# Peptides against a protein of PDB entry 6EJA, part 139

Target 1, 276 residues: chain A of PDB entry 6EJA
Amino acid sequence: VEYMPANPVRIAFVLVVHGRASRQLQRMFKAIYHKDHFYYIHVDKRSNYLHRQVLQVSRQYSNVRVTPWRMATIWGGASLLSTYLQSMRDLLEMTDWPWDFFINLSAADYPIRTNDQLVAFLSRYRDMNFLKSHGRDNARFIRKQGLDRLFLECDAHMWRLGDRRIPEGIAVDGGSDWFLLNRRFVEYVTFSTDDLVTKMKQFYSYTLLPAESFFHTVLENSPHCDTMVDNNLRITNWNRKLGCKCQYKHIVDWCGCSPNDFKPQDFHRFQQTARP

## One batch from the design tools (peptide; made by RFdiffusion4, then SolubleMPNN)

Design b2_p22_4_s2 (from b2_p22_4, 8 letters changed)
Fold by OpenDDE base, seed 5:
Structure b2_p22_4_s2 (fold): chain B 276 residues (1-276), chain A 22 residues (1-22)
Amino acid sequence: as target 1 above (276 residues)
Amino acid sequence: FFAVGRMSDELFAKLEEYLASL
């Protein structure tokens, strides 16, 4: 039995889904669904089958909505960040959805704790933002991420146009593109007109894998910097020897990595996870 | 609180059972 908070947080789950993962999405949705939370689903513009399936779900639940706009996202594409930013704006404009936290998920993600445990934890730390840093030296991170390179997303490809400079006075950070952000920070990102937010939105619109570092960088350089927790509350099966095969060169002018699939023998890892 | 990555049906079943036991 988990402690029940007096004022439990309500979560906006943003699901970014693509392909033919209807079965996986259904399983994940079933696992995370609760009447007190909100679910905002973006389906890739090219995934019409999945879109039809998601629309059916949205018609059955009042707290499930599908983005009226759809982007054609690619691995590493800048459009993924645009998807998150637009979804954040939409969610903030939905006055009938009083959410407290923003959590992004894909169809392949799955909870390893109960809803009560998640809500209890986030209710206790409702003023914090959960972003996982890379844990390496920053110069190496910048180089490997290609942050000092200019990219353009066009025709389902990330074109490397040339070199660029990291803006001066900005502490660049990043790591995982899976995070938990509180409403206050999302409001800041969405509506702030300060130089930081404006400049970073522009900078990251030409960035490879922008969601892996945009929110980190904005948060750490913002007045909200003290709210960062270096933990995204995710477990990922990273084996870079297996996952870094430069398998996306046909999509992006860069080499990237992907996490490995979980196998049944990895189950014990889920049981042993600790909260920050 | 979340696992990131694809899982087999078998692993999903195990997780569902595990979560139900909590």
Scores: peptide ipSAE 0.504, ipTM 0.929, DockQ to the pose 0.812
Fold by OpenDDE base, seed 1:
Formats: sequence, structure tokens, C-alpha cells
Structure b2_p22_4_s2 (fold): chain B 276 residues (1-276), chain A 22 residues (1-22)
Amino acid sequence: as target 1 above (276 residues)
Amino acid sequence: FFAVGRMSDELFAKLEEYLASL
């Protein structure tokens, strides 16, 4: 029996979707849908068919909305961070949606725990932020991520312009671009005018794969640093030998990696519990 | 709490069954 919290957290699920994965998205949506949560869906500007489908869903449920703005996102593009930041602002301005946690998902994600389990867990740790760090040498991370390189997103391409300096006095961190953030931290990121947030927003607007590092870095250098939990509550099938083939060189002037598909033999991995 | 990555229909079905059993 799962612990039932007296004041269960309400979740804003931000779905960033693209392409033609409508069937998978529908299955995932049905799996995570609950009347007490909120669903804010951004559809890539180029995915008009998917957009139409998602709009139909949003008209059926009062707690499902689609972003009125749409970005043309690319793998590794700075625009992905912009998408999250704008969605966060929108969600905070929706006073009729009293959400407590921000969770990002794609059409390729799926829950491996029940809603009750998720809510119970987050209700117990409602003051924490869940971000997964790389767990490696930080200098190596910076180099491999290209954080010391200046990138510009233009015409659906991430152009490498040259070298840059990491801001002084900032402890850079990162890892997964999948996270769970509490409302308080999202408010800080959205509305703070301190030097940290201001400088990091500027810095990461010229960063490759910014969502993998921005929130980590901001959190760990902020007054909210003690709320960091090094766990994003995700399972990802990483096999770098298979997933790191510089397959995005046509889009970005850098090499990156993608997670691999799960196979039936991986099912046992979903049954395992990894909690902080 | 979430898996990141595509799944086969077979794995998906198995996962749904599992979740329903919880």
C-alpha cells in the first residue's frame, strides 16, 4: 500500500513533442493523465499534423493546454531551453493551475510507476529539485559538452562560432535534460533578476544542449542549492557505443549521443527501484 | 518513475500489464 499524502502535489507535465509519434504520445498521455494534474504541450512548429491532433485532445480536457507559440526546435539547439523557459513562465502566469512540480516529457517517454506512487514520492519531497548530474570529471564534462564553445542557433543549425570562457565564480554542472523541478525553483528561474539567473540565461542562449546543464548550474549556484537531489527519477537505456555516432553533425557542429530503444529483455529494469 | 526511450509494442504491453498490477 502506497502512502497517501494529506496534501498531494499537483504536477505540471510539460510535453515537448515533434514528428509523427501520435500513437505513442497518446498511449503515454493516457498513462499519465489525471484530473488533478496539468498538461502543457508544445508541438514543434514544423509538426502541423501532430499539432492538430494535440489540439483535439486539449479541447476535450480542461487541464490540457497547448502552447499558443511554437518553436522550431532542433537537437541540441538553444531553442529547447527557450521552450522550457517560456513554458515555465506561461505556467506560472496560469493562476488557475496551482501546480507544485514541473516535469518535462517527450513522446518517447513512459511512466514506469503509478501516479499514486509518483505523487506520494513527490509529496514527501516537495521541497526538493531532481536533477541528475553527469557524475564524471567536471572539466571533461565541460569539454565534451562544448560548454567552453560558443554556439549560435540559426536556420535549423547550431553553428560553432569559437571558444568562450566559462563565467567566473560559477560552478558549472549538468547531465540529463530530464528533471523534476518544484514550483519555487521555477519561480526563481523565471522571475529572478539576480546576476546568476541573468548571466546564465545569456550564457546558455549560446550553448549546445543547454537543457542538460542550465538548470543544474543555476540551481547549484543559487540560494536554492540545498534542494538539489542528484536523481532525475528516469531510466534511460544508455549504450554509448551504439548511441554516440555523431549522428547529428548535419544539425550541430558537434558530436552528441542519443539513448537507445528499450527491448523486451529490459523489462526487469523497470521493476527496480532507484530512489534518493 | 519514467523511462526515456522508445519501446516495442511487446514491451509496452508488458509494462502496461505490470503497472496495472501495482
Scores: peptide ipSAE 0.509, ipTM 0.931, DockQ to the pose 0.817
Fold by OpenDDE base, seed 3:
Structure b2_p22_4_s2 (fold): chain B 276 residues (1-276), chain A 22 residues (1-22)
Amino acid sequence: as target 1 above (276 residues)
Amino acid sequence: FFAVGRMSDELFAKLEEYLASL
């Protein structure tokens, strides 16, 4: 039995989904659904079948909404960050949804802890932001991520336009594009007019895989820097020997990696996942 | 708290059962 906090946090789950993953999405949704949380679903503009399915779900539950706008996102595309930023603004403008945490998920993701455990944990650390850093040499990270390259998303392709410099005075960081952000930080990212947020939004609009670095960089250079926890509360099956094959060169002028699928033999890893 | 990545139906079922047991 988990401790029930006096003021349990309420979560805004932002689901970014595409393709024909209706079955997977339904399974995941069932697993994470709770009446006290909120679910905001973005369906890729090209995924009309999935959109219809998601709309049906949203009509059945008052705490489920679908983005009225839809973007055509590609792997590594800058538009993914735009999707998150716009969803954040939307969620903040929904005054009838008093959420405390922002959690992004895809249709392929799945909870490995109970809702009570998640809520208890986040209620205890409601002032923290959970982002996972790369944990390696920063210069190497910049090079491998292509942060010193200028990209333009156009016609379902990420075009490499040339070289660029990292903004001076900014400590760049990044890692996973899966995170948990508290409302206060989301408010800052959404409404702040300071130079940091303004410049970073501009910088990352021409960045490959921007969601892997934008929030890290903004947080660590912001007045909220002390709220960072280097843990995104995710387990990902990374095997670069298997997942790094430059398989996205057809849509991105860069080489990228993908996480590997979980196998039944990986089940024990879910049980052994430790808390921060 | 979350797994990131595709899973087989078998693994999904196993995980669902596990979560129900908690």
Scores: peptide ipSAE 0.501, ipTM 0.929, DockQ to the pose 0.807
Fold by OpenDDE base, seed 2:
Structure b2_p22_4_s2 (fold): chain B 276 residues (1-276), chain A 22 residues (1-22)
Amino acid sequence: as target 1 above (276 residues)
Amino acid sequence: FFAVGRMSDELFAKLEEYLASL
């Protein structure tokens, strides 16, 4: 039994989904659904079947909405960041949805803790932002991520156009593109007109896998830098020997990696506590 | 609090059962 906070946080779940994973999405949605939270779902522009399915769900629940705009995203595409940024703006403009935290999920994700546990934890740390850094040499990270390269998303491809410089005075960071952000920081990212936010939005619009680095970099260089927790509260089955085979060269002019699927023998990993 | 990655039906079932037990 988890302690119930007096002022429990309310979560805006942003689901970015594509393909035909209706069954998976439904299972995940069922697992994370609660009447006190909010669910904002973006369906890839090309995934019309899934969009129809999601619309049906949104009609059944008042706290479930589907983005009226839809983007065609590709692996590593800059448009993924645009998706998150626009969804954040939308969520902030929804005055009838008083959410406290932003959590992104895909159809391939699943909760490994109860809602009560999640809410209790986030209520205790409501002023924090949860982003996982790579934990390695930053210079190596920049090189491997291609942050010093200019990319253009066009015709379902990430074109490498050439080299670029990292903006001066900016401490670049990154890691996982899965995070938990508090409303205050999301407000900052969405509405701030300072040089940091403005330049980073521009910079990352031409970046490969921008969601893996944008929010980290903005947060760490912002007045909110002291709110960062180096933990995204996620478990990912990383095995780079298996997942890094440059399998996306057909759509990206770069080598990328993907996490591996979980197997039944990995179940014990879900039972372990990994709280910051 | 979340797992990132696809799971088999078997693993999914185990996880659902586990969550229900909490």
Scores: peptide ipSAE 0.497, ipTM 0.930, DockQ to the pose 0.808

Design b2_p22_4_s3 (from b2_p22_4, 10 letters changed)
Fold by OpenDDE base, seed 2:
Structure b2_p22_4_s3 (fold): chain B 276 residues (1-276), chain A 22 residues (1-22)
Amino acid sequence: as target 1 above (276 residues)
Amino acid sequence: FFARGAMSDELFEKLDEWLASL
């Protein structure tokens, strides 16, 4: 039995989905749906079938909305960050949705804890932001991530245009592009006009896999830096020997990796997942 | 609190059953 907080947090789930995985999305949606939370769904511009399916769901639930704008995103594309940033702005402008946390999900995500457990945990740590860092040498991270390279997203391709310098005075960090952010930090990212936010938005608009680093970097260099928890509350089946095959070179002028599938024998890993 | 990665129907079912037991 999980303790129920007196003032439970309400979550804005941002679902970024594409393709034809309607069944998977529906399963995940049912698993995470609660009347006290909010669900904002972006469907890739090219995924019209899925968009129609999601619209049907949104008509059935008052706390489910679909983005009126749709982006054509590619693996590693800078437009993914734009998607998150715009969704954050939208969510903040929805005054009828008093959410406390921002959680991004895809159709390949699934809850491994109950809603009560999630809410109890986040209610306890409502002032914290949950971002997982790479945990490696930062210089190596920059090189491997291509942060010192300039990319342009155009015609469904990430073009490497050349080299660039990391902005001076900025401590760059990153890791997972899946996170949990509190409303206060999202407000900062969305509405701040300081040099940090302005420069980082510009910098990461030409970055490969920008969501893996933008929020980390902004947070750690911001007045909110003391709110970071190095844990994104996710489990991902990373095996780079299997998942790093440079399989996206046809889309991106870089070598990328993907997580591996979970197998039934991995079930025990979900049960023993630790909390911060 | 979340897993990222494709799962089989079997794994989904096991997970759902487990979550329901919590």
Scores: peptide ipSAE 0.474, ipTM 0.915, DockQ to the pose 0.831
Fold by OpenDDE base, seed 5:
Structure b2_p22_4_s3 (fold): chain B 276 residues (1-276), chain A 22 residues (1-22)
Amino acid sequence: as target 1 above (276 residues)
Amino acid sequence: FFARGAMSDELFEKLDEWLASL
């Protein structure tokens, strides 16, 4: 049993969902739902069935809202970052939702710790931001991510238009596009008009898989850089030999990777997951 | 605190049972 903090953090869960996986989403939602948290759900513009299902849920719970705007997102698309940025703005403008942390989830995510454990941990580290870095050579990361390439999202495709320069004086970083961000940093990203945020928003609007790098890069180059924890508190079944097959070439002019499915035999991995 | 990736129903059930025991 985790110690109950005197001032527990409240979490804004941002769910970005698509397809027809209503059952999976419902299961995950029930697993993470708590009356003290907030749930802001974006459903892909093309996923009308799922949208209808999510709307029903939002009508049943006062702390569940659905984005009134919907984007047609694609794998690797810049629109995913736009989705997060807009959702952040929305959440900050919801004065009746006093959230402390921003956590993004998909329908394929699932909790492997209790809510009490999560809240206790985040309450202890409420001033930190949890972003997992790639842990590789940065130059290699840039090449593999295509950060030195210009992309345009159009007609449900990520078009590679050519080469581009990475802005000078910026320490580029990235890794997982799943993270936990505190409200203060989200406020900075949302409302700052400094050169860093402005330039990075522009830069990453033409970036492949921007959510895997934008927040890392902004954070590390910002006055909040000392708040970074190189851990996103996620376990992902990565096997690049199996998951990197250029399976998204029909969507993006690049080769990408995806995590592998978990099997029942992987259950022990969840039990033994370490904390940062 | 979260697992990222698709899971079988069996794994979900197993995980739910375990979480409930904590």
Scores: peptide ipSAE 0.463, ipTM 0.908, DockQ to the pose 0.834
Fold by OpenDDE base, seed 3:
Structure b2_p22_4_s3 (fold): chain B 276 residues (1-276), chain A 22 residues (1-22)
Amino acid sequence: as target 1 above (276 residues)
Amino acid sequence: FFARGAMSDELFEKLDEWLASL
């Protein structure tokens, strides 16, 4: 049992889901559902079965909504960032949902701590933003991410058009596209008209895997840079020997990696996960 | 606070039971 603060944070969970994983999504949803939080679900434009299932859920709970717009996203597609940015705007315009934190999840995610633990932690660090950096040489990161390449998402494919330069005066960073952002920073990203936000939105509109770098880069170059915590509070089963097979070459003009499935023998890893 | 990756039903059940015990 965790001590609950007098003013506990309320979370906007943004679920980006696709395919036919209704059972898995339902299980995850039940695990993270709480009456004091908010759930905003985007279903891929092509996933009509899943959309019907999610709509049924949204009708049962007043704090669950489905995006009225739907995008057809692909692995590594720039449209994924657009999805997050639009969902952020929507959530900020929902004045009846006083959320404090933005947390993105997929159908393949699952909580490994209780709601009370999560709320207690975020309430203590309500002014912080949680993004995990790559933790290696930045030049190598840029090369491997293809940040110095121009991409165009069109017809369910990420086309590599050519080379480009990293914007001058910008410290580029990135890592995981799973994060926890406070409302203040989301407001900045959504409504700021400064040169940083404007240029980065443009730059990342033609970027491969933009969500892995956009928020990191904007945050670290913004007036909110001191709020970054290099921890996204996630555990991911990375084994690049198994997960990096250039398996997405059919949809992107680049090679990528995927995390591996968890096995029952990995259960102890969830129990031993350290907090920042 | 979250794990990312596909899990078997067995692992889900184990995790749910554990979370319920906390």
Scores: peptide ipSAE 0.466, ipTM 0.911, DockQ to the pose 0.854
Fold by OpenDDE base, seed 1:
Structure b2_p22_4_s3 (fold): chain B 276 residues (1-276), chain A 22 residues (1-22)
Amino acid sequence: as target 1 above (276 residues)
Amino acid sequence: FFARGAMSDELFEKLDEWLASL
């Protein structure tokens, strides 16, 4: 039995998808679909087949839209942040979609709680933003993330150009690039002209894996800093010994990691996941 | 509320069944 809020939040799900994961995407979409939510889907520019499939879905549901623009995103590319920022702007300009929360998902994500549970929880904490921090030494994080390095995305590659300085007076943070953001903060990120947002947008346009740090950093240094919850409400199967093999060196001039697949024996982990 | 990572069909089925029971 779940508490039913009087004024339930409505969610804008932003799906960033690529490749040939049509079946998986369809299954995930069915699992998270609800008539009261909104679904905005970006398909990688190179994934034409998937794009056609997603377009078909969007024609069947009034609360499903596909981005009219498409970016060719690469792992770790700055363009991923651009994708989110543009999606946020689009969603804010859609006055017919009164969403309260922004949740990003990929084809490799799946719900492990019911919609009612999610809505009930977010309705209780509608003024909060959910971002998971790295939980380690921040200086080490900066080094390992390459935040003190200048990168340029060009020709489907992240080129490391050299060293750079972290902006003075900014407390840099980061962790997971999967988060839940309330509309108010998204509005701030999208429309604010203050020095923080302006500088961070510029800074992170030359950053590797920018989505893992941009929103954390902006939030924590903004007037909205008190709204941060250090929990992204996700479970990720991290095994760095298996997932950190510099497997993306052909794409980026840096080493990265990927989460591992879940196995049937991991099912109990979903059941036991605690809420903040 | 969400799992990040690929899953087998078997795991999906277990998860879907469990979610339906809630």
Scores: peptide ipSAE 0.456, ipTM 0.910, DockQ to the pose 0.867

Design b2_p22_4_s4 (from b2_p22_4, 9 letters changed)
Fold by OpenDDE base, seed 2:
Structure b2_p22_4_s4 (fold): chain B 276 residues (1-276), chain A 22 residues (1-22)
Amino acid sequence: as target 1 above (276 residues)
Amino acid sequence: AFAVGRMSDELFDKLDEYLASL
């Protein structure tokens, strides 16, 4: 179906997973597994059953590793960004894993394109970074995301401490916390000591849902800004009427939304996209 | 490339069949 590229990209799949249910994770892993890719799995500190299962998988495949460190993450927690940043550092330090792209997944994700399609596409656009923006007014986005609020993750809760200012000279952007990042940009985020990266890491360590905005903001204000593609190659069943019920008040001092489950009736949506 | 959301077994099966057909 797809022509094989001369120099196919190799993908580092970073799986951030939690809970006891592993049905979708197991099926997803089987669906996305390929010998030429790399799989780095972080299991929530509290999910010991799942951790044991994932460790078993990692022992069966040489290109599957589990993070030796584990964080106790909560919905909207700043620790999620820490998880990604640390995993990026780990992956860059693994010199035996020559990956070209970083793709994050959860236990509630599933492929809707073949590996060949994904690899062919990314090989064609290997110099690009794929981040989906909110597509709305930035001021409204900042307010609704609570980016002008200071949050502290403590005792499995995101505490709102007060107001804060957006750093001057920074064009804030964001949207989806699902993305595809090329190695070059990940290297920049991980090892750069410039003011942008340093300040943003600090800023987003006290941010609600930081992964929805950190990489967007860093990319767009960085020397790599021309590499952004406003597409994250994800399909999410957003119905804010159904998914925005402020259901996380017990965890976060903020109102958030959750995507909805897919139903068999949604299958046609997976076929409509021209791009992987 | 990926769907974000929980699915039923029926949908998984249908999706797997679809992917296999590509």
Scores: peptide ipSAE 0.465, ipTM 0.912, DockQ to the pose 0.856
Fold by OpenDDE base, seed 5:
Structure b2_p22_4_s4 (fold): chain B 276 residues (1-276), chain A 22 residues (1-22)
Amino acid sequence: as target 1 above (276 residues)
Amino acid sequence: AFAVGRMSDELFDKLDEYLASL
């Protein structure tokens, strides 16, 4: 039995999903659903069948809503960041949903700890933001991410238009596009009109894989910089030899990597983790 | 914590059982 905090945090789960992983989504939703949390689901514009299914679920649960707007997102597309940013705004405008943390999930995610464990942990660290950095040379990261390249998302493709400079005075960081953000920081990102947020929103609207770097960079250069924890509570089966085959060249003018599937033999890895 | 990656039903079942045991 996990310790019950006196003032448990409530989580806004933002699910960005498309039709290809409907089975896992169903299992995952069942696993993560709790009456005290909130679920805001964006279904890809092209996934109409899944959209209908999710709408049905949203009608059955008062704490489940589906975005009235839908984007056609592509791997590495700038539109993914737009999806998160718009979702954040929507969630902040939902005054009847008093959430404390923003957690993004896809249909390829699954909990490996109980809700009580997660809530207990986040309740203890409610003032922190959880973003995982790349853990390598930053210059190399910039090059490999293509952050010094200008991209345009158009016609379901990420077009590389040319070179660009990273804004002066900005310490760029990034890594995983999976994170846990507290409401205060989300409010800052959503409503701040300072130069940092304004410039970064513009910069990352022409960025490949923007969600892997935007929130890191904004946070670390913001007044909230001291709230960063280099941990995103995610386990990913990374094998870059297997997952980095430039498999997305048909979608983006860049080479990227994808995590590998988990196998039943990997189960012990979930048990051995000390992450809540 | 969350695992990021597609999984089989078998693995889901193991996880569900494990989570229920905690």
Scores: peptide ipSAE 0.525, ipTM 0.927, DockQ to the pose 0.832
Fold by OpenDDE base, seed 4:
Structure b2_p22_4_s4 (fold): chain B 276 residues (1-276), chain A 22 residues (1-22)
Amino acid sequence: as target 1 above (276 residues)
Amino acid sequence: AFAVGRMSDELFDKLDEYLASL
């Protein structure tokens, strides 16, 4: 039995999806759907079949909308951050959707906690932002992420143009590109005109895997810095031996890693966490 | 709260069953 909060948070789920995995997406959607939450779905510009399917779903539920704009995103592309930022703006402009938290998901994600558990938890920590840091040496992180390199997304490729400097006075951080952000912070990121947000938006427009670092960096250097929780409430099957094969060299002038698929034998891992 | 990564139908089924039991 889960404690029911007096003022439960309402979640804006932002689904960034691509490919033809309509069945998987539908299953995940059903698993996370609740009438009190909101679902904003971006379908890759190239995924027309999936877009049609998602549109059909959106017409069935008043709290499900599809982005009228669509981007062609690539792995590690700066456009992914643009997708999130634009979706955040859209969601803030939807005055009829009083959401409290922003949660990003892909078609490959799946809930491992109940809605009640998630809502109860977030309702307790409604003023916090959940971002997972890399947990390593920051200098090494910068190097490994290529944050000191300038990238340009063009022709479905991330071109490494050269070296760049980290902006002075900025403490760079990052880790997972899966997060949970409260509305207040999203408002700040979206509408602030301060030097931090302005510079970081510019900086990360030329950054590889920007979503893994942008929100961390902005948050930690902002007046909202004390709201960070180093946990993104995600479980990822990291097997770097298998997942770090520099398999994206055809897309990015850099080497990266991907998480591995979960197997049935991994099920016990979903049961072990104490928090959602 | 969420798993990141592809899963088999079998694992999805197990998760659904598990979640329903909570």
Scores: peptide ipSAE 0.459, ipTM 0.909, DockQ to the pose 0.861; fails the geometry check
Fold by OpenDDE base, seed 3:
Structure b2_p22_4_s4 (fold): chain B 276 residues (1-276), chain A 22 residues (1-22)
Amino acid sequence: as target 1 above (276 residues)
Amino acid sequence: AFAVGRMSDELFDKLDEYLASL
C-alpha cells in the first residue's frame, strides 16, 4: 500500500514527440494517464500523422492539450529548449491547470513505477528540483558538450560558427535533459527578468543540446540553488561504445551520442532501481 | 521513475504486468 499524501502534487507532463514512435507513445500515455494530472503535447512540425493522432486524444480528455504552435526540432538543436520554455509559459498561463511539477517525456519513454509512487515521492519533495549532473570533470564536460562553441540552428542544421567564452561568474553545469521541475522554479525561469535568466536564455539560444545544461546552470546560479537534487528519476541505457558513432554529423557540426534501446534482458534493471 | 529508450512489445508487456503487480 502506497502512502497517500493529504495534498498530492499534480503533474504537468510535457510530451515532446516526433516521428514514428506512435505505438510506444500510445502505450506510454495509457500507462501515465491520470485524471488529476495534465498532459501538454508538442508534436514536431513535420510529424503530421502523429499530430492528428494526438489531437484525437486531446479531444477525448479535458486534461490533454496539444500545443497550437509546432517547431521543427533537430537533434541537438537549440529549438528544443525553445520548445520547453514556450510550453512552460503556456502551462503557467493556463490558470485552469493547477500543476505543481513539470516533467518532460518523449515518445521513447516509459514509466517503471506507479503513479502513486511518483506522486507520493514528489509530494514529499514538492519544493525540490530534480536534475541529473554529469558527475565528471567540468572542463571536460564543457569541451565535450561544445559549450565553448557558438552554434546556430538554421535550415534543419546546427552550424558551428566559432568559439565563445563561458560567461564570467556563472557556474556551468549539466548532464541529462530529462528532469522534474517544480512550479516555483518554472515560474522563475519563465518570468524572471534578472541578469542570470536573461543572459542564459540568450547564451543557450546558440548552444548545442541546450536542454542538457540550461536548467542546471540557471538553477545552480539562482536563488533557488538549494533546491537541486542530483537525481532525475530516469534510467537511460547508456553505452557509449555502441551509441557514440558521430552519427549526427549530417545534422550537427559536432559529434554526439545516443542512448541504446532497452532489451527484454534489461527488465531486471527496472526492478532494481530504488528511484520512485 | 521513467525509462528512456525504445522498447519492444515484449518488454512493454513485461513492464505492464510488473506495474499492475505493484
Scores: peptide ipSAE 0.477, ipTM 0.912, DockQ to the pose 0.834

